Peptides against a protein of PDB entry 3PBP. Designs and how they scored, part 145

Target 1, 203 residues: chain A of PDB entry 3PBP
Amino acid sequence: LNEKDLNLILNKSLVMYESLDSTTDVIVKRNVIKQLQFVSKLHENWNSRFGKVDIQKEYRLAKVQGPFTINPFPGELYDYTATNIATILIDNGQNEIVCVSFDDGSLILLFKDLEMSMSWDVDNYVYNNSLVLIERVKLQREIKSLITLPEQLGKLYVISDNIIQQVNFMSWASTLSKCINESDLNPLAGLKFESKLEDIATI
Target 2, 203 residues: chain A of PDB entry 3PBP as posed
Amino acid sequence: LNEKDLNLILNKSLVMYESLDSTTDVIVKRNVIKQLQFVSKLHENWNSRFGKVDIQKEYRLAKVQGPFTINPFPGELYDYTATNIATILIDNGQNEIVCVSFDDGSLILLFKDLEMSMSWDVDNYVYNNSLVLIERVKLQREIKSLITLPEQLGKLYVISDNIIQQVNFMSWASTLSKSINESDLNPLAGLKFESKLEDIATI

## One batch from the design tools (peptide; made by RFdiffusion4, then SolubleMPNN)

Design b2_p25_4_s4 (from b2_p25_4, 15 letters changed)
Fold by OpenDDE base, seed 2:
Structure b2_p25_4_s4 (fold): chain B 203 residues (1-203), chain A 25 residues (1-25)
Amino acid sequence: as target 1 above (203 residues)
Amino acid sequence: PKKEVIPADENNVIAAVGKKIEALK
């Protein structure tokens, strides 16, 4: 995920927010607001590190993009701020996992699926996700940075104050990749989405 | 190190992968 992608996500979230009206389900409204808050925090953090992005300009260009959703977004994380984002390759193709860290020490691993329009009709509510939660890892430490190495598939390096840790999710990502590449969902049956954590070095 | 791993709902993941597969056809 790069700056452009983040902007796109933000814009879609904004569009979704603006689509809310008096007929929209209360739960839907709440979820959209929370999602927008999340993405906005990501954007602010990104800007602080890499420069300012003109949200308004980009939003205007993306007026017709439709909604953006994360399924599910852990409610606990609404009280925290996203600190880092990284994209990890899981194969030599186009399949990747998006990781977001939070200031509570949590990591969320996300899969990007197809973006679909959302219906705000209470009587016919259709919920579709653009990002799907695969795993949440609580490290209970301050995360300073996330590092990925293109040659190391399915591995994320987490840097905190005194330690570098490796998150290895190839235990499930290899299967995920296979399913996509072979157009077969069967291997996903019974798969456990649990990453391995290893201390790499003390710093 | 202390950690807590919370796996997501597998059905959601399966559905997402399914969508991806269909999109690639």
Scores: peptide ipSAE 0.554, ipTM 0.899, DockQ to the pose 0.433
Fold by OpenDDE base, seed 5:
Structure b2_p25_4_s4 (fold): chain B 203 residues (1-203), chain A 25 residues (1-25)
Amino acid sequence: as target 1 above (203 residues)
Amino acid sequence: PKKEVIPADENNVIAAVGKKIEALK
């Protein structure tokens, strides 16, 4: 996830938020608000760590694009702030996983798909998920940094106060990559999206 | 330190991958 992508996500979330009215389904309304909150916190983190992201304040309401949400939204993270973000390569192509950490010690692993324009109605909510939650990892630590190594596919290093931990999700990411590259969804059936955690070093 | 791994609904992931596949065609 880069600056451009973040701006796009934020703008889309804002558009969706502004589209809410009294006739909007309660669940839809809640999801949109949660999405906006999430992205806003992510944006705040980005600005603080990576420099200011110039978001476009001028936007058009476009319901035809459908809701821009994480499905499902991790509701438990609504009140928490994103602290770090990282992109982890899962193959030698363009497939990647986005990881976001939160101040509650949680990590979320996200898959970014390519958005499709779709018709939707507030009475018939269909998720247009450009970001999909794959996994949540609760570490219950203050996460100081996320590190990735290009030569290490599907591995994320989490640095806290006194420990470096490795999150290895190649158990499912390898299959994910294969599915994309071969245009076959069948191998995903029954796949468990559970990463392996390992303590690497005490610091 | 307590660790907990919580996988998401696989159907959502499958759908997302499907979208990606279609977009790459």
Scores: peptide ipSAE 0.555, ipTM 0.898, DockQ to the pose 0.456
Fold by OpenDDE base, seed 1:
Structure b2_p25_4_s4 (fold): chain B 203 residues (1-203), chain A 25 residues (1-25)
Amino acid sequence: as target 1 above (203 residues)
Amino acid sequence: PKKEVIPADENNVIAAVGKKIEALK
């Protein structure tokens, strides 16, 4: 099952990569490339362990650079570096959550209240946006990659050294989406912003 | 699985969503 899950992730990553074109947002391009690269390497290592054919597909990784306008920015993260960025669809419309990982093992889930401006190249990725903090999740792991599947709303896959975990935040994201789509803020009152974490596969 | 969740200020989220709603009108 673990191998099957890995293969599924790899396949989905490839599909996402193939979907890239000139109209694709830079953040999506960056995420897809990074996902594909890491998953490919992971798959290679996995196959090597079992004496299978290695899959080699390598891309140069860009580091996330530039300030985030996050309200509020967690003070504890000032000493740490952002390592990955992902956007997760929460409905079939335009509503998305941004996730940023840090090298302390933290994930922050963010709401985009303004339009994004960003640039990316091999050596630099600059993200300029107004983002509001929704949730911080401390995983106590080195996060290697963040993977999203467009068909899976409100789900984020976190890959670390020895495990793939799923973060599911539809418990609150569904309400958030509803509020936006219906132009009604009332359902947000008393909402608990706590994601669910589940182990998917061991590495 | 081991995790620690730190929720954000509800009022900040509500305000942000409100801004988004207004921007979409």
Scores: peptide ipSAE 0.554, ipTM 0.898, DockQ to the pose 0.310
Fold by OpenDDE base, seed 4:
Structure b2_p25_4_s4 (fold): chain B 203 residues (1-203), chain A 25 residues (1-25)
Amino acid sequence: as target 1 above (203 residues)
Amino acid sequence: PKKEVIPADENNVIAAVGKKIEALK
């Protein structure tokens, strides 16, 4: 996920939010609001660190492509702020995992799905689940940065004040990759989406 | 550190992967 993608997601979330009315299902409203908050926090963090990006250009695309959702939304992180984002390759193709860190010390691992266009017809509301929550890793420490190495598939390095930790999710990501590449979902059945955490170095 | 798997993650992931597979066809 890059800045452009984030902006697009934000715009989509905004459009979705603006589409809410009194007739909208309560659950839908809640989910949209949560998503908007999540993405907004992420965007704010991004802008603060890397500079402000004008989101107006992508707003039109949001209307055309339809609503964006995270499934499921990490509701437990509603009150927390995103601090870092990283994209981790899981194979030599196009399959990636998106990781977002939060100021509570949590990491969420998200499956990066393909963006699909949807209709904004009020009568035919469809969610676009472009990101799917796979796992939450609770580190309970202040995360300073996330580092990924292109040559190291399915590995994320988390830097905190006093330690560098490796999150290795190849235990499930390898299967995930295989399923995608072979167009077979069967290996996912019963798969545990539990990453391995290892201390790499003390700072 | 504690790890948490959100309920129904498996089904959601499977569905998402399925969606991606279909999109790649």
Scores: peptide ipSAE 0.552, ipTM 0.896, DockQ to the pose 0.322

Design b2_p25_5_s1 (from b2_p25_5, 12 letters changed)
Fold by OpenDDE base, seed 4:
Structure b2_p25_5_s1 (fold): chain B 203 residues (1-203), chain A 25 residues (1-25)
Amino acid sequence: as target 1 above (203 residues)
Amino acid sequence: SEVKKKLETKKQVGKFLIEKQKAKL
């Protein structure tokens, strides 16, 4: 996930929000609002870190490609703020997992089931873009930084005040990667999306 | 194309994952 993608997500979420009316199901409305709030917070964090990009362009794209959602958004994280974001490669074919940390000490691992760049390149109309929730990892600590190493597929390093921890999700990501690359979903059946958390070093 | 096939697969994976999350609730 890059800043452009985030802006697209934000704008798509806004489009979705703007589409809400009095006839919209209350649950749907609530979910859209939650998504928008999440993305807005994430966007704010991103802008502070990387600067601002052209929102108007992304808004236009959002109209064409449909709304962006996180599905499902963990209800428990609604009142928390996204603190860090990282993209972790799971193979050499550019399959990736997006990780977002929150100020409650949670990590969410997300799958990009619809990528804007890929969608435009193939000239496919997309009705909806989403980040799909794969796993929530609760660290219950202040997360200062998320670090990825390009040579270490499916590994995320989480830096807190006193410890560096590794989240290793290759237990499922290797299978996921294979499924994507081979266009075969059969291996997903029975797959557990449970990452391994290990202490690497005490600070 | 291979790209198109991959995109379609990703969509299907997404649907699968969503349903899996729903089943956990």
Scores: peptide ipSAE 0.634, ipTM 0.935, DockQ to the pose 0.490
Fold by OpenDDE base, seed 2:
Structure b2_p25_5_s1 (fold): chain B 203 residues (1-203), chain A 25 residues (1-25)
Amino acid sequence: as target 1 above (203 residues)
Amino acid sequence: SEVKKKLETKKQVGKFLIEKQKAKL
């Protein structure tokens, strides 16, 4: 998720909410409301001081409904709570990686393989809010915040109580970016999706 | 279109990545 995508989803969710009337199926109505609440909460917390977003509850409620899916979702993280989310640009073409942190100290790096969309106009919920798991990084720390710098491609700063760590994934993200931009998947063969973790500073 | 091509590429990348993860599990 980036701000633009979030705004788009928010707008769509709002439009869908506004379309609800007395003839709307109760289940559909409930689902749309839940979706809107989820997105609204994300939006509210998007620019939070510490980049903290509690999405776990809403995610659990929305697992069947969206707004996003993580494929595959690491089974080990099922019982843990997502604590932060960040979007990291990997090139100037607006290719990006999504990162979600969990309260077990894990980071998951995610790829947006589909454009975010949702439809509630039919009984069958259809959505294309796909996030694909690239890598899980276990920090074994309580993650307080995730920070990104627009000028620093493929870098994520993880703030815990005592330390700032940098996750650098340009080792693979540069190739990924190239593959996307050139529409050639061949360079993905043999690519290792292993990010570099470095201690930057003690706090 | 170039946009369409990029979108298709992203889908393919996604599939690739999913298969990679499944192989690890």
Scores: peptide ipSAE 0.637, ipTM 0.937, DockQ to the pose 0.548
Fold by OpenDDE base, seed 1:
Structure b2_p25_5_s1 (fold): chain B 203 residues (1-203), chain A 25 residues (1-25)
Amino acid sequence: as target 1 above (203 residues)
Amino acid sequence: SEVKKKLETKKQVGKFLIEKQKAKL
C-alpha cells in the first residue's frame, strides 16, 4: 500500500459508513463500522510514520442494484451469511466482477451474465440480477470489508481484523473482458479462473 | 445493435461459466 491507496481506502470506508441507514443489514452495518475503525487506525499510524495526508477526492459507493441470484450457488455456503458485496471493474469498458463475502471467510467472484441496465436498453425487463459463479476463494478469516480502487482494475482489497489482502484476478479477467468486448468466447477455452492472493499490510 | 450483441455475449459467457463449474463438481 502507498499513501494514495490508503487515502482511497479510507475514503471508501467513510463513504460506506455514511451510507448506513436503518434499512442496512445488521451484519453489513457492523462490518462497515469495523472497516472504518480499522482503516482509521491504519491511517493514523501511517500519518505518524510518513506525515499528514489529505484526502484529495471523494468516491461514491457503488452498489449492486436489486435482488440477485447466484448460479450455481455453492452448497457449502447455504448455512453461511453474506457479509459484504463489492463491484470490481476489469476494464475501461464497464465490464465488472461482483464479489460477495461470507461469514465463513469465503469470497465468491461472480459474473453478471444478465445486466439489468443493459436489458432496459433492449426493451427487456429483468427483475433479478443474474450472477454466475466464477471462483470461490477461501480466506479462513473474518472478512470485515471489501474495498475496490477505481484506478486498479481487477483488484479487490479484503480487510480482516489485522490484515489487508489483495485478490488479483486479472490473470483471467483480462481474457474475460476481451471475450465480452470482442464477442468471441474462444479464448475462454482452457482458461484457469484462479485469482492471486497477496498480503498487502499487517496491523 | 452493439448493445444487443454485448448482451448476448454475456449470456453465452454465463452459460460457459456455469458448465465449467458443474464440471468441477
Scores: peptide ipSAE 0.631, ipTM 0.936, DockQ to the pose 0.401
Fold by OpenDDE base, seed 5:
Structure b2_p25_5_s1 (fold): chain B 203 residues (1-203), chain A 25 residues (1-25)
Amino acid sequence: as target 1 above (203 residues)
Amino acid sequence: SEVKKKLETKKQVGKFLIEKQKAKL
């Protein structure tokens, strides 16, 4: 098993978990939960043993291309180090949120306010390094991995030593997506950018 | 173009979010 295969199994287990409802057989539910716990524990052990951070390939490529600028950068995080990054789709288009974790247990949710202008004529892809702060979520845990599922819009799974937590941004991200797609900012007025945090499974 | 309109909207959203964070601080 390589890291990529393990991540695929974990993602499948998360999808299976989210498909569970009140009508699901108790044995099936228990087996899915146990599988999720087992795979999550394996994932943590793998990362600890090999010193690998579950960073999306896209971010690894972006790091090679230059530093991102976060505005405003939370002053409390100046002394802390970024540990993980993830990109979360918020609609069926191209609107996405960037999430960065820090070693203090914080998550920051970020908006890309500038798109990469493909300058077709310049071999140098000027990647837009502009990121805007939307929300800071304090988990107060060591974050091992950030997992996203393309079929689950506005959801982020955070894996720590003993728990999997879901961060759900759809309370505000649905409105944000609508504003972008319709070119109307009026619905942003009075919107609270507060994500929901839920415990999914103990590891 | 629709693409240009979307890009401009994203810039405006970014400005809005920055101002909102400044107001919280």
Scores: peptide ipSAE 0.631, ipTM 0.939, DockQ to the pose 0.338

Design b2_p25_5_s2 (from b2_p25_5, 14 letters changed)
Fold by OpenDDE base, seed 3:
Structure b2_p25_5_s2 (fold): chain B 203 residues (1-203), chain A 25 residues (1-25)
Amino acid sequence: as target 1 above (203 residues)
Amino acid sequence: SKIKKILETKKKVGKFLVEKRKAEE
């Protein structure tokens, strides 16, 4: 974590705090406040000799914690169980896609339209986890693991028993990234959200 | 702020995607 990243997190936390109102769930409100307090304290102590707070690990763990609301949730997947989750960067900034695999061999690609707060209350569920369905990819394989490489934007590697496959969604994710960064949704019109599958290696 | 604008844009993108899925059903 560098100073620029910390400032970004602080700014995001401030924006989230400012978004709180009387209709906000008490648990969500508490978590946002705790996050802001934590980040503010880190910012104040940035020059202090205190050791590498593995903020990244805590942040990563916090990102995975809590129930996700997927809109819409594919009806066909109600009877199946999620097996893996991965986050894929689509630019060198902050934009990312979430991928979830299921035991029917399906992958769903999801967009985070709302920022999630860190889970600071271990005993309470956070309900402010919004994910929007972009694409469903049916592999019809038993998915063992999902791997991402930080230097390879918009690429997901799916490992099954006998093969490694690459899911490449930069065909649409590059446009999505541009739309977000430039605050212009016009390029989304007519865009096809279809990922490319490629066999990489037999194992 | 730039961050606020990004967050607002993400919300709009989300809405767009939801509406697109509804139109395809």
Scores: peptide ipSAE 0.608, ipTM 0.934, DockQ to the pose 0.840
Fold by OpenDDE base, seed 1:
Structure b2_p25_5_s2 (fold): chain B 203 residues (1-203), chain A 25 residues (1-25)
Amino acid sequence: as target 1 above (203 residues)
Amino acid sequence: SKIKKILETKKKVGKFLVEKRKAEE
């Protein structure tokens, strides 16, 4: 990533922001705004603390699309509302994790155990309604946006009002990917499904 | 086929994960 690329990302984010109107889905709108804020902050701090951050030109905007079935559905989340949804690639093939945020500040990481069923975003990414719970991450923040970068495998950026956090689940996702691709579930035994949470920036 | 095998594996993975979560509750 260089300054030119970052500028391009910023411009794209601006265009997306400017395209928002009264008919735009509230979640999409929020995500676009937070995306812009994120990129703007990166741009502002590029020559300082963000110099080591690798941001790709291409990024994905999440959209809530339902209904979906989560198995098992966490009982604690039954009365809460899903606020964001994102899809994160875990390999260079076709394996991915779905993340859903809730208004209690929880993130759930989900596995699609069945074939794709519908488009979930403007870019026509395919979404599956059959989802299996892998992990719940409690952030206790109002989650405003979920950002994914296609070339950053197993990483999710969570944007709240004042902070950007990274969820990195490659510790288990690499094994999961291997199991799928090799049709061998043995490595799943004893695997700890615990993601790494890291603060990235204040916004 | 490779695709068929992948799909079958995904189903098995799903089942594994479900059972794991149930066992932990």
Scores: peptide ipSAE 0.603, ipTM 0.932, DockQ to the pose 0.364; fails the geometry check
Fold by OpenDDE base, seed 4:
Structure b2_p25_5_s2 (fold): chain B 203 residues (1-203), chain A 25 residues (1-25)
Amino acid sequence: as target 1 above (203 residues)
Amino acid sequence: SKIKKILETKKKVGKFLVEKRKAEE
């Protein structure tokens, strides 16, 4: 996930939010609001790091059958702020996992089930969750940064005040990658989406 | 095309993951 993608997500979330009316399902409303709040917080962090971005330049309209949300958005994270974002490659192709950290010490691992370009296709009436929750990892510490190494697939390094930890999700990501590349979801059945957390170094 | 197939698969994966989460709750 890069700045452009974030802007697209934000704009899409705004569009969804603006589309809400009295007839909209309460669950949908909630999800859209949560998505918007989440993305807005991410955007704020982005702006602080990279400068202000004019989101209007990236604004597009799309018709979707459902909300554009992180699905599900963890309720516990509703009041927390996203602090970092990283993209982790899970294969040598294009498959990747998006990770977002929060100020409660949580990491969420997200799957991009829809490409941004496709998500904004007006003719594409699809349930639009560009980011799907795979796993929540609770570190319960202040996360300073997220580091990825391109040569290390499915690994995320989390830097805190006094420790570097590795989140390794290749236990499931390898299967996920295979499923995507082979267009066969059968191996997902029974798969546990549990990452391995290891201490790498003490700072 | 291969790309189309991948995109469709990703959609299916997404749906799978959503349903899985719902079932676990």
Scores: peptide ipSAE 0.604, ipTM 0.930, DockQ to the pose 0.488
Fold by OpenDDE base, seed 5:
Structure b2_p25_5_s2 (fold): chain B 203 residues (1-203), chain A 25 residues (1-25)
Amino acid sequence: as target 1 above (203 residues)
Amino acid sequence: SKIKKILETKKKVGKFLVEKRKAEE
């Protein structure tokens, strides 16, 4: 997704909004307003951490610092290519989830179980190359972009050719965050790592 | 330190998640 595409989506959403009248169904009206609000927010934040910049930066960093190891790597994805990467904050304490998309339409949500030791010596920088698989989400769509909004914790927006979908993993990420911050793993027992997928807007 | 404890916890979380996936497969 580029700026031109986003502007097009915004314009379409505005046209739909302007078409609303007193005879419009309440559900339709609500959906149109919700879509417009979402797209407007995306547009306002376009100059901020959009997925391409983050992907390139992280990819560059990954190339410079060595390959990341994903454990376990889903066997089904060995034949597919990673297309996008995003980092999603799950709390205000800098806990984050890494998401990687593949050309089969899959998303994998990953946990960084190792932190980079702050070495003041750049030469002794131990790169955290360890990523642990949390969840695989199969969208079965060509994923064009991954977008995150810093003010929206535990939410990932997936842009395909015709739709924007939201992946919400706060159902488990809130617990994960708590476990990390409180140094207590007990709440992880029985926790389902299943994200919610919702259609947000049609492109 | 609080930071050290957090780092140790993250490692443990990682191990937990790995074992969970192995059990599901």
Scores: peptide ipSAE 0.603, ipTM 0.933, DockQ to the pose 0.334; fails the geometry check

Design b2_p25_6_s4 (from b2_p25_6, 14 letters changed)
Fold by OpenDDE base, seed 5:
Structure b2_p25_6_s4 (fold): chain B 203 residues (1-203), chain A 25 residues (1-25)
Amino acid sequence: as target 1 above (203 residues)
Amino acid sequence: MEKVKEQLETKKKVGEFLIKRALAE
């Protein structure tokens, strides 16, 4: 974690704090406040005691934990169980794609359209747990694990019984990242959200 | 702060776009 990343997290936390109003749930308020306090304290002590705190790890853990609302949820997956979850970076600005695997061998790629808060008081509590469906990839394999490499943007490695496959979604994720960073949705028009699947190794 | 706020709003709009797309397929 660098100072820029910390500043971004702080700013996001501040925006979340500013969004609080009288109608906001008390638990949400408390969590947002605690998050802001934590990040602020970390920012104040960045050069001294807390410079070694991997907030990104904690933030990643917070992003992967808790219940999520997927919209729309693929009807075909209602009878199947989620098996793995992974978060994949698509740029250096902390834009991410969430991937969930199911026991039918499907992968769904999801967009976090709302900023998620960390859980502080309640275990697995997540505010703004919205996930939006981007793409479904059918592997027709038992998925054992999902692996991501932080240095490899927009790539997910899927491990099954006998094969490692790479899912590469930078074909659309680069455009998505640009849209977010530039606050321009125009490039999304006509964009094909189709990932590339490649066999990497047999195991 | 304003840039971050703008990005958050953009993400919301992206979400809306994606939902509409998914429902159209």
Scores: peptide ipSAE 0.629, ipTM 0.937, DockQ to the pose 0.884
Fold by OpenDDE base, seed 3:
Structure b2_p25_6_s4 (fold): chain B 203 residues (1-203), chain A 25 residues (1-25)
Amino acid sequence: as target 1 above (203 residues)
Amino acid sequence: MEKVKEQLETKKKVGEFLIKRALAE
């Protein structure tokens, strides 16, 4: 974590706080406020250059939110089980794609369109858990693991029993990254969301 | 802060675009 990252987290938390209104659920309000308080305290301590700040107590009270929802969820996958998950960076600005594999050999590539916060003093807190379906890739293999390399943007390595395959989605992810960073959706018009699949090695 | 807000709104709009696309297919 660097100063730039901390500032980004703080600004995101502030935006979430400002989004609260009279129609917002009380539990959501409480959680967003707790998030902002924590990040603000962290920011203050960072600026003061005081020694190692003990944030363990506050962190212990924070929990990861529940499961994501996928929209739309492919009907063919209702009877199958998710087996692996990976996050793939698509630029140096921390834009990312989420990938989930299923036991039918399918990969789904997903976009996080909403900002998630940690859960705090509420059990089973779930809010802004949205994932949007971009592409489904059918490998028809038993997927053992998903591997990503930080230096290789928009690339996912899929490991099966006897083969390593690369899924490369930079053909569309570069455009997606540009749209987000420039706040311009025009380049998405007519874009094909089709990844490239290549065999890398036989095991 | 304004830039961050703009990016978050853009992500939301991207999501809406992708959902509409998926429903059209």
Scores: peptide ipSAE 0.625, ipTM 0.940, DockQ to the pose 0.894
Fold by OpenDDE base, seed 4:
Structure b2_p25_6_s4 (fold): chain B 203 residues (1-203), chain A 25 residues (1-25)
Amino acid sequence: as target 1 above (203 residues)
Amino acid sequence: MEKVKEQLETKKKVGEFLIKRALAE
C-alpha cells in the first residue's frame, strides 16, 4: 500500500459515501460510513507527522464481503461446484478480473462492475456483490490450483494433475482496461472476449 | 475524485454492456 493506492481507496470510499441518499438502506449506509471512516483514519495517519491511529483494531473488525452473484451464471455450471478463485490484475492500476474454476474443468472470467466495500460490524453484509460473466474457458480437466504472478498482467496459470496451462486474456483485457481508465466504451464494440490458452509445462 | 467517479460509472456501464452481450449470444 502506497500513497497512491490509499488515495484511490479514499476516493472510492468518498464516491460511495456521496452516493448515499434517503432511499439507501440503513445497513448499507452504516457500512459505507464505517468504510469511509476507516480509510479516512488511514489517510490521516499517513499524513500525520505525529500520533498514531489504532488501525489494527478497526481492521480486525472488517470482513471480506460475500457471497458474490454471477450474472449471467452459465446454465451448464448449475450442477457443478466452484473449486478455486483468483484475481488477476490487468493493469498497473486496480483493474482486475476475477476467475472462478469449477469441478467440470471450466474457468469463468468475471468483471467486477460495482465497487464493493469491506463488511464492517455486520454479519453477512452483501452489497454491490455483482460479478459479470465475460468468458467461459473449458479446460475439461480437474483444476488443482490457480496461480497469478503480479508481474504478469492478464495471465492466469492453471495447474492440473499433469500440466500447467496459461490463460492469457490480455487480448481483450488491455482494451477493457483502456476503456475503464479513459471512461470510453467505444473500443468495446466488436471486441472479442476470447482468451488464449497455452500449455506451459508438463508435470 | 471526479476521475474516480467517472471510472466507477464506466465500470457499471461496462457491466451492462457485458450482460447485454451475453444475452445476445
Scores: peptide ipSAE 0.627, ipTM 0.940, DockQ to the pose 0.924
Fold by OpenDDE base, seed 2:
Structure b2_p25_6_s4 (fold): chain B 203 residues (1-203), chain A 25 residues (1-25)
Amino acid sequence: as target 1 above (203 residues)
Amino acid sequence: MEKVKEQLETKKKVGEFLIKRALAE
C-alpha cells in the first residue's frame, strides 16, 4: 500500500458514501460508513516518511466479504467446483481481472464492475459482490495452481500436472483498461474477448 | 474524487455491456 493507493481507496469510499440514500438498507449504510471511517483514519495516520500506517486496531473489526456473484454464470459449470482464484492486474491504475478455475479444466475471466468493501461489525455482510463474465477458456486439464506475476500485466500462468500454460488477455484488457481510465465505452464495440493460450514449459 | 466517481460509473457500465454481450452469445 502506497500513498496513491490509499488516496484511491479513500476516494472510492467517499463515492460509496455519497451513493447512500433513503432507500439504502440500514446495514449497508452502517457498513459503508464504517468503511469510510476506517479509510479516513488510515489516511489521517499515514506516515509519509515510511509509507506505513498502523491499522491493526481497526482491521481486527473488519471481516472478509463474500460470496461473489458471477453474472452470467455459465450453466455448464454448475456441476463443477471452483478450484483456484487469482487476480491479475491489467494496468498500473489498479484495474484487474479475476480468474477462477474449475475442476472441469475451465477458466473464467471476470470483471469487477462494482466496488466492494470490507464487512464491519456485521456477520455475513454481502454488498457489491458482483463479478461479470468476460471469457471462458477451456483447458481440459486438471488445474493445480494459478500464478500471477505483478510485473506482467494481463498474464496468468496455469499450472497443471505436466505443463505450464500462459493465458494472455492483454489483447482485450488493454482496451478495457483504456475504457475505464478514459470513461469511454466506445472502444468496447466490436472488441473480441479472446485470450491467447500458449505453452510455456513442460514439467 | 470526481474522477474516481466517473471511473466507478464507467465500470458499472462496462459490466452491463459485458452481461449483455454474454447473453447474446
Scores: peptide ipSAE 0.630, ipTM 0.940, DockQ to the pose 0.936

